# Peptides against a protein of PDB entry 8BZL: the designs that were tried, part 25

Target 1, 228 residues: chain A of PDB entry 8BZL
Amino acid sequence: SYDRAITVFSPDGHLFQVEYAQEAVKKGSTAVGVRGRDIVVLGVEKKSVAKLQDERTVRKICALDDNVCMAFAGLTADARIVINRARVECQSHRLTVEDPVTVEYITRYIASLKQRYTQSNGRRPFGISALIVGFDFDGTPRLYQTDPSGTYHAWKANAIGRGAKSVREFLEKNYTDEAIETDDLTIKLVIKALLEVVQSGGKNIELAVMRRDQSLKILNPEEIEKYV
Target 2, 242 residues: chain B of PDB entry 8BZL
Amino acid sequence: SRRYDSRTTIFSPEGRLYQVEYAMEAIGHAGTCLGILANDGVLLAAERRNIHKLLDEVFFSEKIYKLNEDMACSVAGITSDANVLTNELRLIAQRYLLQYQEPIPCEQLVTALCDIKQAYTQFGGKRPFGVSLLYIGWDKHYGFQLYQSDPSGNYGGWKATCIGNNSAAAVSMLKQDYKEGEMTLKSALALAIKVLNKTMDVSKLSAEKVEIATLTRENGKTVIRVLKQKEVEQLIKKHEEE

## One batch from the design tools (peptide; made by RFdiffusion4, then SolubleMPNN)

Design b1_p9_5_s3 (from b1_p9_5, 6 letters changed)
Fold by OpenDDE base, seed 2:
Structure b1_p9_5_s3 (fold): chain B 228 residues (1-228), chain C 242 residues (1-242), chain A 9 residues (1-9)
Amino acid sequence: as target 1 above (228 residues)
Amino acid sequence: as target 2 above (242 residues)
Amino acid sequence: ESNAESLYS
């Protein structure tokens, strides 16, 4: 019998493979997302890029479409599959519906994909969580999170990965209307949140911002240092 | 529990994919392969272990495979798995060429294979490929490129890297000696020999035990060349004199 | 441990 990966319920009603996939997420570096008034910000802990590695090929933040970005934590190769599928869906939606996806739509798509991998025989769950940010066509900033289970929720701010607990605790205390009153303050909030778990300051942080009607902008280290 | 070690596509309680990790560990026992990116080219250097006197044909490239006109790869790991993957790479590249009437970008070819590798880590009834690859190539988008991929389907671009036996030590040496922005193909070749000499578990490095391929651009065309034994001998000799 | 860590980002 082919030892097929089977995500089955335990006697206690647990999906162990999903829970274990969540543990895989915790092995990933920390990612944080914050929704501001007219900005969405993603910050990630940079995994120490090995000397001689091309930094271009080490990305934890990616665009899914012009209006949607994603950060992830967990298995890198799994993330690539999800990202590619999401990108295809974004393009397909544009072709068939003649409008870009809403952030909720693409999140739901990703979540559905993940959920299918928890229920399909011969497949293991994706070992990734994702923070999905962007703007709907009406200009509303959105932040969603999805987990290996395929669950998703909208957030004002959230974090995933190994330091997520500490970052979330920080955000719970510091996320106020005043703290996100401006784009700069929102960016600063993300940086401060990441600094709860990142030891070496701004050099180990990758930050991406998306403003209304603007594409994803990845900040360079110098730009990040201005906010520290 | 040993239960998670034997099943090919399940997470451990700690969120680990042991079969993938074990595949990666197995690659450490394979022959050493090096890749070095230079300003004017990129090279692969691989340990050749299967030297039998009774071999009827001297296979000039046991470890280095031409994928298309613009790309080559070297493999460390299970030979049969390597053959399957290299063939798949060729097919992907050819299909792309037929469909788009242009060569596949280097990274796109790498990612296509990596998606296959990843699938073998996620779909039941399959085991991970016990193979890591180094890819060298040229395209109009990024010029000369060096990539490494592993059984997980993860990949990265590199200026210099190593897979197979003693890869960690080799990488350490490369980090020490690689001069960013100043690496010529000539210097890269010398560096490759230096690293192989220290990494290969041989008393004396010989040309028969080393395969080297270079990828360069000449007159707007990519040239992939496997160095002749005599050329490799000269490189070794030069290293010994230094 | 090094192999394991490389799988996650």
Scores: peptide ipSAE 0.221, ipTM 0.689, DockQ to the pose 0.777
Fold by OpenDDE base, seed 1:
Structure b1_p9_5_s3 (fold): chain B 228 residues (1-228), chain C 242 residues (1-242), chain A 9 residues (1-9)
Amino acid sequence: as target 1 above (228 residues)
Amino acid sequence: as target 2 above (242 residues)
Amino acid sequence: ESNAESLYS
């Protein structure tokens, strides 16, 4: 029955529901990821938090494990499902393998999950892309991006969401070895990249930093302003 | 384009889930529900529309449901859907209590239901729930809490918010009058009456058309109380005198 | 905010 087949091939070979899910991602606010030498940085455009809303419950950046964090763009509720499953997998890996996941491993897990939702009858694709950053056990910084199709790649820098094209163009031009020579310069690069699409400066930016052998740190607005 | 409007769990070419949006639109026509967080408690206020003299059961609470000893919710939208979801909330809360021998944290209960809602937007053969909920609760982690969830499975914590009919106007009024850090339960009750008086499509607000529940802490225990009609009348009277 | 915008972040 066609009623059960949500994601099917078009006559010309397109998976329209996957493509449309990618359009859903573009409706999300912008997220940026940059891999430095000994640092990974995630920056996101703050969605205007309603005045009476608790900011604690509005997060676009989340930890998956002690060594991995993720930013997403697209459907918020879909993201929660992916995040929860990824967290469970990270914990399971620690229990079964006795080591934390590599960034690639957890990315592949998320990608596989997304891919299954493009092929399973009666399921629509996840309407999210994700930037996954962290450190492998050997101390190597990693940045991965995944999309609704389940495709994933490693990146030096990338962006997702509504302003991703402009931000990516900026990064292509400005990402150099000199630009990431220090942690501070790397952070500054992320902020500058976001400012291509974010209005009102540092007040509308959320920034997360993970350094080697350190936990995820969310910068406060005052700390962000120091880099502007 | 209209073919995507009728299909459940399908993205439009623009990346929209129309059935979820339509469910949210439908909720906008439901009775108004308000939630307000105070320093010393949290409250729900809901419009009561079904006042029929021939109803055999005097509904003590039509729109406000006790979930457990520490949480209650109000619903806006399809009544049958609301009944299913409120029952599920109670089951989730009870299962958690049995498993961990402590009450479920407020946000965990909210997220558990939101995951169910989300599933009904992603799995074929299902339609979104036509229900938004306001949750009030207390737990040892965050104290008094107010949450809102919608058909998408999205949720958020709030100091004050509104769902249902004229919710946008209500939220605007709440933004204007809510004083952060200075809100007492008494002032919250007064604010609730003020907002309901303006947002309900009635010429005169009456106690019979309003349900109010408060959640407080007394002697280290959570107390959920539905206000008596006389108490609501007094609140309305006080508002009219101002 | 439109119903549509609230779904995305």
Scores: peptide ipSAE 0.318, ipTM 0.773, DockQ to the pose 0.724
Fold by OpenDDE base, seed 5:
Structure b1_p9_5_s3 (fold): chain B 228 residues (1-228), chain C 242 residues (1-242), chain A 9 residues (1-9)
Amino acid sequence: as target 1 above (228 residues)
Amino acid sequence: as target 2 above (242 residues)
Amino acid sequence: ESNAESLYS
């Protein structure tokens, strides 16, 4: 039926709607995640905020729970849906299991949600990739990535969005044990990685840091400039 | 490719949602709506296109809708779609009030509707709403607020913004003349008239073609008031004298 | 912003 959005296999075995959703992700601004020793860092390219726009309402990094945060690339409205559902799940988990979610758990939840939208008649895939970072209860820092297909993997470092290729190439070359030896070095690594694709330095970067047993901290521009 | 723009909202090979883009384009042909945030209030100003003397306008507002005691909105786009969405906003606000025994925060109401809009961009057999909205409101968390939402389900907070016909030009004018931190409601009203005079596709701005609502706080209560025609006339006259 | 660009972040 031409009236239904349906993700079907092509003759060669491709799910074109999923692939096209991945192209939608590439239209998003760049996000990067790095797992340090005792820190997780998310960095995003700031989209130019219109002069009269409230910056508060422009969020590319958000908390899912006290111990988990997420950055995304792709369709903004799609991301909001995923974020809201993930937040509800985090709260539900606390109520039912009496413990916070693991980063892997919530990632799997998000991935499963995305996957369902690739296999349900009358639904299109989500046009977003996500970097999910946080700490498990045991204090282990985690970084996961999800894509529109519903796949997910754990990473040491990764990037999504428009400049992801360049950022990943940088990370592949520069992510070493020495580069993440300290929290500050880890933050610096993220900034340097983003500067591969972001113009005008620290003014166009948003950074979020989560340390063990600490809440998500969004760095102010002055704090970011210290690392540049 | 035409095959991706004429069907249920699906991704193009380039990752675009053409039906959403087309819905946004359609709104560009609707009457102009402005929103301006001031220190002491927030306002909506909308172009009134349907002026028929025989219309039994029980409500003085064609494009501005009261949502609850603390919020109002203006709409640009398909009238029938607008009616559905404004009704939904009222229902959401009422349900929240009943559930929590307090008024819904402004951003939460906006987000709730935006989730509905988004759904109409993701589920098969549905088309995007051909409507953009401006929301004005007050809550205890952020005070006076102005939001804009579009067919995609995206929204943002604004100091001043415009939707509908010539919105880009209007936004440019607002950027030039809006003084952050110094905007009074009086100045905002004057600015609204100035911008509408330049952006409306009319030869002469008249009070009959403009609808203005203000949201203020008086004695700890929100007051939403639609300006009388005479008041709008005075604003226009003042602008012409300057 | 173009209609297309506004959809993505």
Scores: peptide ipSAE 0.206, ipTM 0.684, DockQ to the pose 0.728

Design b1_p9_5_s3 (from b1_p9_5, 6 letters changed)
Fold by OpenDDE base, seed 3:
Structure b1_p9_5_s3 (fold): chain B 228 residues (1-228), chain C 242 residues (1-242), chain A 9 residues (1-9)
Amino acid sequence: as target 1 above (228 residues)
Amino acid sequence: as target 2 above (242 residues)
Amino acid sequence: ESNAESLYS
């Protein structure tokens, strides 16, 4: 009974709909984020794009602003809503505060949005987790994760989606200062991490790289192969 | 499992939205709709299932709707839901035109409706729309475009795709026969007839059972045209002769 | 299964 009500606690204090939303996240393809010294990298498992599908419309990584990008796992349509809200907030912040958002700020905004959708009887939780990366105006690289509950934390590296556990285990073993000493090594780390769960090598990986004071770059397959 | 399918906006323990999945299943029983993107245009082809002799011919198309001067759509699923969504599309397009004094970009119109669809999957007291749509359009940003959306509010751009009955088989055929970069509107029309002939549960394809609309550019203007029955007959005849 | 999979990314 308690699992059917969106905003009710179970006797043991669980919000089942939030937990179930987390299960929805696990149905998504794997995404990984790594913070390097002067770089942030997002990697995602490419879903097999249907042969006749326009690749432009299939994006798991998106820009929220010039200094912030996001990867998600879970319900695609839910993600679009969150992305749109976040983009509006980024622009609003630029207008009102006259500075770009910090990565923490926009993460907190997204987290707050998600949290509100856990407290209304008329709304289900968002079925998405997000990895949010970027640079603060002071040039500091940041990586945050948020989940359906609205909880968020800063990370050095993390993963979400179906293969997240295996990827996290890999990162826990292999994320060292030496492993992120250069931009190229950081990118290589992300690729290696994804290869733990992605079949058929680099062709099924999408990588986004953001460097300090640079725009988001999506690497092409040829560029990815150089790191494999 | 049965307990989670009764409420429209709840996750199952496995993280599934059963009502959305069921809405998608309902669409599989609807008439077939095809969309094909060509270099010089884009088309929609839809199955006419209800040929009632008493239908007032005033309705130019049962399944293909003009949205504005630059876009049209076809629908598969619950007719009443389709009418609501089609009307909403027209309203969105009109409001945009009034606000910005230019036509709404194709993808923006699609996403606006998809946001509405998504909302009906997330807000209590609402059920998902039992409708998938194919959109054809032209804008100055991307030229000719074909989109598909489903009850979840998910959408994608396509070179060719199919919704409704036997959509999987149709998509498979399209994958085999679609020639990327070499598709003319003429070849697209022929392909549409070929696919419909194989996917429609009819003994023989007839012009009365098929609606086809093309979207082209003429003299810097978008032209949306529903093919006349005679034109469709010619296409069918040509296919039968090959 | 196909319908379910299409909802997630």
Scores: peptide ipSAE 0.335, ipTM 0.789, DockQ to the pose 0.780; fails the geometry check

Design b1_p9_5_s4 (from b1_p9_5, 6 letters changed)
Fold by OpenDDE base, seed 2:
Structure b1_p9_5_s4 (fold): chain B 228 residues (1-228), chain C 242 residues (1-242), chain A 9 residues (1-9)
Amino acid sequence: as target 1 above (228 residues)
Amino acid sequence: as target 2 above (242 residues)
Amino acid sequence: DSNAEALYA
């Protein structure tokens, strides 16, 4: 039945459902990732939380393991599926290999998962991109990005979501060795990058920091305002 | 354009999931359900639409379902879909209890169902569930909780929210009148009646048209109680006197 | 569209 083949090639060789899933990502609020020297930073544009909504349940940044965290843009429910599978894989790897995953490994796992959903009968692509950051066991900071197609690359800095173009343009101009010389400068770079697309300053930014040998820290609004 | 409307689980050129959006739109035609979190409990209030004199009065609750000892839900949308999902919730909760010898945490039950809902938006040959749910519960991790889930498999925790008919207006009223940190179950009940009176397409609110359940903690146990018609009448009367 | 916006983060 042709109805089971959701993601098919067009006559001109395009995978329209993958391209359209990328458009779904652009409907998500902006996320930015920056790799510093001994720090990785994720920043996200806060979607306006409804007044009566519990902020705890509105997260765009999550831990996958102690050494890896992820920000996403796109379909929230799709993201939850990816996050859960990634978490299971991180734990499985620890049990089987007796070491935590490398950031590349878990990124490749997520990318492979996404790719399978572009090729499997009766499945649509995931409508999410992800920024995956963390530290390898050797203490090397890593940043990866993956999209609905299942492609992934390592980055110094990148952005996803609706404002990603403007944020990337900012990062291309401002990401220098001097700009990431310290942890604080790296954090400041992320905030400045987000401020290219986020209105009303630090109140609409969520920021997460992972330093070497430290767990993910989500900064409170007061901590963010110190960098603005 | 029409091709994307007829196929389930496909993206439009604009990155939209129209079948999910249409399922959400369908819920807007269902009876109103409210949830309000208080300091000392949580409640669900739901519109009863099927009042037939020949219905055996044995149906204590049409729209509010006990899921386990610590959780209940209300549904807005397609009744048959709601029955499937509520049964699945009960099964998930029971399997968890059997496996771990403790009640499933509220959010975990919600997320488990949301993953099912999401799957019906991503796997071909299925349509989204035309159902939104409000969940009330208590667990040792977060205490009293209120959640809302939609056909997409998205969910959120809430202090107060509404699904179904006139939900946007109800949410606006809740935003105006809900006082964070000061909400008692008594005040929440009064607020529920106030909002339902304004949002239900009825000339006069009657106890026959409203189901209310409360979830409280008594002596270290969760108590889920569906209010009797007389109790609802008293709440309505009190509101009319104010 | 409020429904559409609710799906994306």
Scores: peptide ipSAE 0.257, ipTM 0.698, DockQ to the pose 0.777
Fold by OpenDDE base, seed 3:
Structure b1_p9_5_s4 (fold): chain B 228 residues (1-228), chain C 242 residues (1-242), chain A 9 residues (1-9)
Amino acid sequence: as target 1 above (228 residues)
Amino acid sequence: as target 2 above (242 residues)
Amino acid sequence: DSNAEALYA
C-alpha cells in the first residue's frame, strides 16, 4: 500500500509517510518564533515535567551554535539526531570556512538532511518541524521553519506543533512593525501568542531570546512574568 | 491500525510509531527496576524474577550491569535486547576512554545509546529494542546522576524513577515520599525497599528477589557495590519493623 | 496512550 511505502508516491502524487510525519509534528507542544528588529525570540509550551524529573534534560529549545538556536515539535528522539547533525555542521563550517554559519545555511543543511530521509527506502522521515532563529554574521536577524519534507522558508513569525494554527492566526493579526519596535515588545508578542493556546499562563512558557551580538538567553519564570 | 503493525519504521496516519509504543508496552511486563538519587550516592534496585534453583551460576546481578568504573545500569524488557545494549554501552564507554583518556560523561554515554535506539526506530529492516534502562553514574560535571531511557531513544534525568511492572504506581509513591535535598543513600535504600514491597507482585518481599546496587564516592573514586543478600535482608527487616 | 504521549515534545 502506498501509505506504508516510505518512498513511493501515491497515484495522486502524495508521499504519505511525509504527510504522516507532519501529523507527528502536530502531536508536539506548540513552539513560536518571532523575528524582531534586533532580536529573535523562541517561545515554547512547556510540557509538564514530572516532579522528579531533572528539568535540565528536558529541552525543546536548543543552541546549534553561538549565533543559532532551534525549537522543534514532534518526535523528541528524532529532534536529537537532527540537532546533533546540525551542531556538527556548524562546527565543521567554522573550521572549514572560518566563519559561523548563516541561519539560512544551517536551515538548508537540516532541510537537506530531512529530504534525504524522505527519499531512502530504508529510512522513515523525521517526525519533526523546527523553528530556527539566529543572526547572520552581518547582524541580520533570521527566522526559518523546516518541516518533515525538507522544505524550508524564511518567516517574520511562525508557529509549529499542536496549537500552531491558533498561534499563527494570532500572529497574522498582531505582527506589525509597531509590535516589534522594541525587544520588550517582541518578547511580549511571543508571550501573547503562546497564551492563545497555553492555559496555565506564564508558568508553562519557556522563552529563549537572542539579541544581536549576544548569546542565547533562556528567560527564567520571573523574567517571563514581567512581560505578562 | 493493525496494517501499520507489520512494518517497524513507518508512521501511522495519526503520526504514531506503533512498534515503538508496543515495545514500551512490553517493558511494562518486565520486572520492576527503581533508581533513586541521593546527596551522597545513587542506587538501583531491581526485581529478580528468575530465581531458578537449577541455574548453575546465579549471576550476582541479573538485572544490574556495571558499564565502567563510574556507571551502572538496570534493564527492564527483553533480556536478549538488554544484553546487546549493555554490551554496546560498555563498548561506547571503552572507545571514549581510549580516544580521550578520560571516562565518558554519564549523559554522553546515555545519549550515545539513545541515538542507537532511535536509529532502530527509523531505519528499515530493524525493530525497536524492547528495553528501557536506568543508568546511575558519577562524573566530574554533574556529580551523581540518574537517567532513564526507553525504546524510542528518549531519555531524561531523574531524582527518582521506576521502569517495568507497576512503574506508574512506583513513580507515584516516589513522588510522595522523595524528599528533595534531604535524601541520603540510607534513606534512599529504605525508600527503595518500601516501594518494591508495594509494587512487586509478591506476597512478601525477600532478599533473594531483590538486587540492589549503590554508587558512591570514596577517596575520590567511584565505588559501585552490589549489596549482599544479608544487607538486603536487614533493609527488609528494618522496613517491616517500621 | 501514555506511551504515545511520551514520544512527542
Scores: peptide ipSAE 0.363, ipTM 0.797, DockQ to the pose 0.810
Fold by OpenDDE base, seed 5:
Structure b1_p9_5_s4 (fold): chain B 228 residues (1-228), chain C 242 residues (1-242), chain A 9 residues (1-9)
Amino acid sequence: as target 1 above (228 residues)
Amino acid sequence: as target 2 above (242 residues)
Amino acid sequence: DSNAEALYA
């Protein structure tokens, strides 16, 4: 039955289900990643949390390992699957190779997972893009982006989700060596980039910072307001 | 558009998963279930629709299921789907207990089922489960907890929420009356009756049409109790007197 | 559509 062939080529060579999965990503709230000199920063637009909802359970930024974190845009449930698989791989790598994953390695793993879901019968693509940031063992900060197709690239800065175009345009103009000269300037750049699409200022922004040899830090609202 | 809504769960050109959305819509026609988190406990209240005189009185609950010693859930949606998922929850909880010699944390049990739900939205030849769940539980990490999950495999923690018929109206009422940090189980029970009385498609709320379970801690143990009909009658009567 | 919006983050 043709119902098993979910992702097939169109006559003109398009993989429509992959393209449509990319449209699903655009329905997600904006996420931005910036690589600084000795820092990586993720920022996300906070979706309005319902009054009675526990904010703890609403996360767009998550740790994959001690040295790697990820932000995503698109289908929340799809993201959870990817995150869990990536976490298991990070732990497996530590056990088998006796070292943490590189940011590239785990990105490639996630990308390969996504790619398989574009080619396997009876599977739809993942409706998520991800920004993956962290530090390699050598202390090099890394930023990668992956999309529903299973492609991935290294970036200096990038954005995903609904406001990604505007945020990218801002970053293209404002990402300079001077703009990332310090950790604080790098954080400020992320905030400014998000403010291109976030109306309610710092209250609707979540920021995560990872510095060399430090754990992921989620900034509290008061800390964010200092940069506005 | 119809090409994307009648097949296995695939993306529309706009990036929508219509089969998941339709499953969520179907749940809107199910009986109302609500959950309320209190300082000293958590409760589920559910509409009982299948009132048959010939049902064996041993029928403990139509919509509220004990999962383990520390957790229970309520279901809104397709009964057969609910039975499959509740059984799976019990199996997951038991396997965890056997493996780790401790009860599964509440959120982990919820997540494990949500991963199954998600899979039914991504793999061909499957349809989404037509079921939303409310979970109540206690664990040593977060204490009393209330979760909601939907057919997509999405979930969230809540102080109070509602699924099924008239859920939006119920949630609005809960938002108005729920007092953060001041909610006792007694007050939560009263609030549950108040909300159900307004949101159930019945002329008069009766104890026969309402199931209520409470989860409390007594002497360092979790106690899950389904209220007796007489207890529910007293709650309804009290509400009518106010 | 509230159902659609609930799926995406």
Scores: peptide ipSAE 0.246, ipTM 0.696, DockQ to the pose 0.758

Design b1_p9_5_s4 (from b1_p9_5, 6 letters changed)
Fold by OpenDDE base, seed 1:
Structure b1_p9_5_s4 (fold): chain B 228 residues (1-228), chain C 242 residues (1-242), chain A 9 residues (1-9)
Amino acid sequence: as target 1 above (228 residues)
Amino acid sequence: as target 2 above (242 residues)
Amino acid sequence: DSNAEALYA
């Protein structure tokens, strides 16, 4: 059957393994990204950590470089491979070009990596989508999304994972210039968007904030509750 | 494993390359792209399907890509495959420029990509690219040019052609209305709108759903311009008045 | 189910 074959077209022109990888992404917890005026914000649904697990080891948000961070939804093991390759590319770019990557550049790199895994026998697609945020060298905030196919686009706001549809519908309604007028309003928008799908309020949310010329900051639960 | 190598690049008993045909089927479901060659320029017109409010308003041409100063292309099919191929086109063009200190001739760039496409149909362990391209360009050898390529690595030069959804119907309309030797860029733009209005499965053609790029020569330089939404609206309005 | 859930972030 074509649906079980890796990297083949069906008679009707579908790449079923890519479509099934997109379904795998929907099994991941929700992640949200919003571009503000001078801020980028990532929010993720915290998965219930087993009582004996170290919470520090379960991160859905990671830095790729000083100016770029990523949230993902889908297969955790697949995400590690993508993150590691992206980090190596960011460092390589600094060495060869003498500037940090643009957010678009590293997004395109990740997208091309994903695409190659859809076109090689013996490889399956990556079961992950990613939200990639950061600042270009000129100080422009950026948000990109990638999917298992290797497609990528720039966004003002977007969501991935289980609750992504509901969160996107919320963002389509509520993302305005007024809603992102300040850093605090932008953070509040992300929290409100996540609360559409996350139960038990701010305790189950992780937020990462990157401001212009500042490092990635993960907000603590007390900081999140101030916005709720 | 040997079992997967045998599925992607094998002839059927009838001598057919089914994976290439299935890739072409995928392209048939993609948004329509038109190319029209005129005496004073060449254009691409493409259906824009991805209209989301949350997209970043950067001059995002969904389907039209500048390749170099003298060439652009439009794509129908898998977007991720298209991104890989358009990047390769840019790299080939830049390597040629670096090596020869002149722009790559249009047909040579098309052929170089077609060789890559063909290789993905012949070498095991790869699937065909699910992408057809229209190329527009200018060079000193042939002037304004329009090419089409498909997943097989086949290509051809055209006066006017179409790829993607309802391409056969579009080509039929182009055959009827295209007047060889008399086509101006202005008339080509009008023809593109006419054909898109009939081939797009939309109740009313709107400027937000159409991307148009023109390639012209001004003062001995190639100018590639994506039409603004207002300009496309004017073209649509003019068509509705005729 | 528990093992399957552990695969996804």
Scores: peptide ipSAE 0.131, ipTM 0.548, DockQ to the pose 0.181

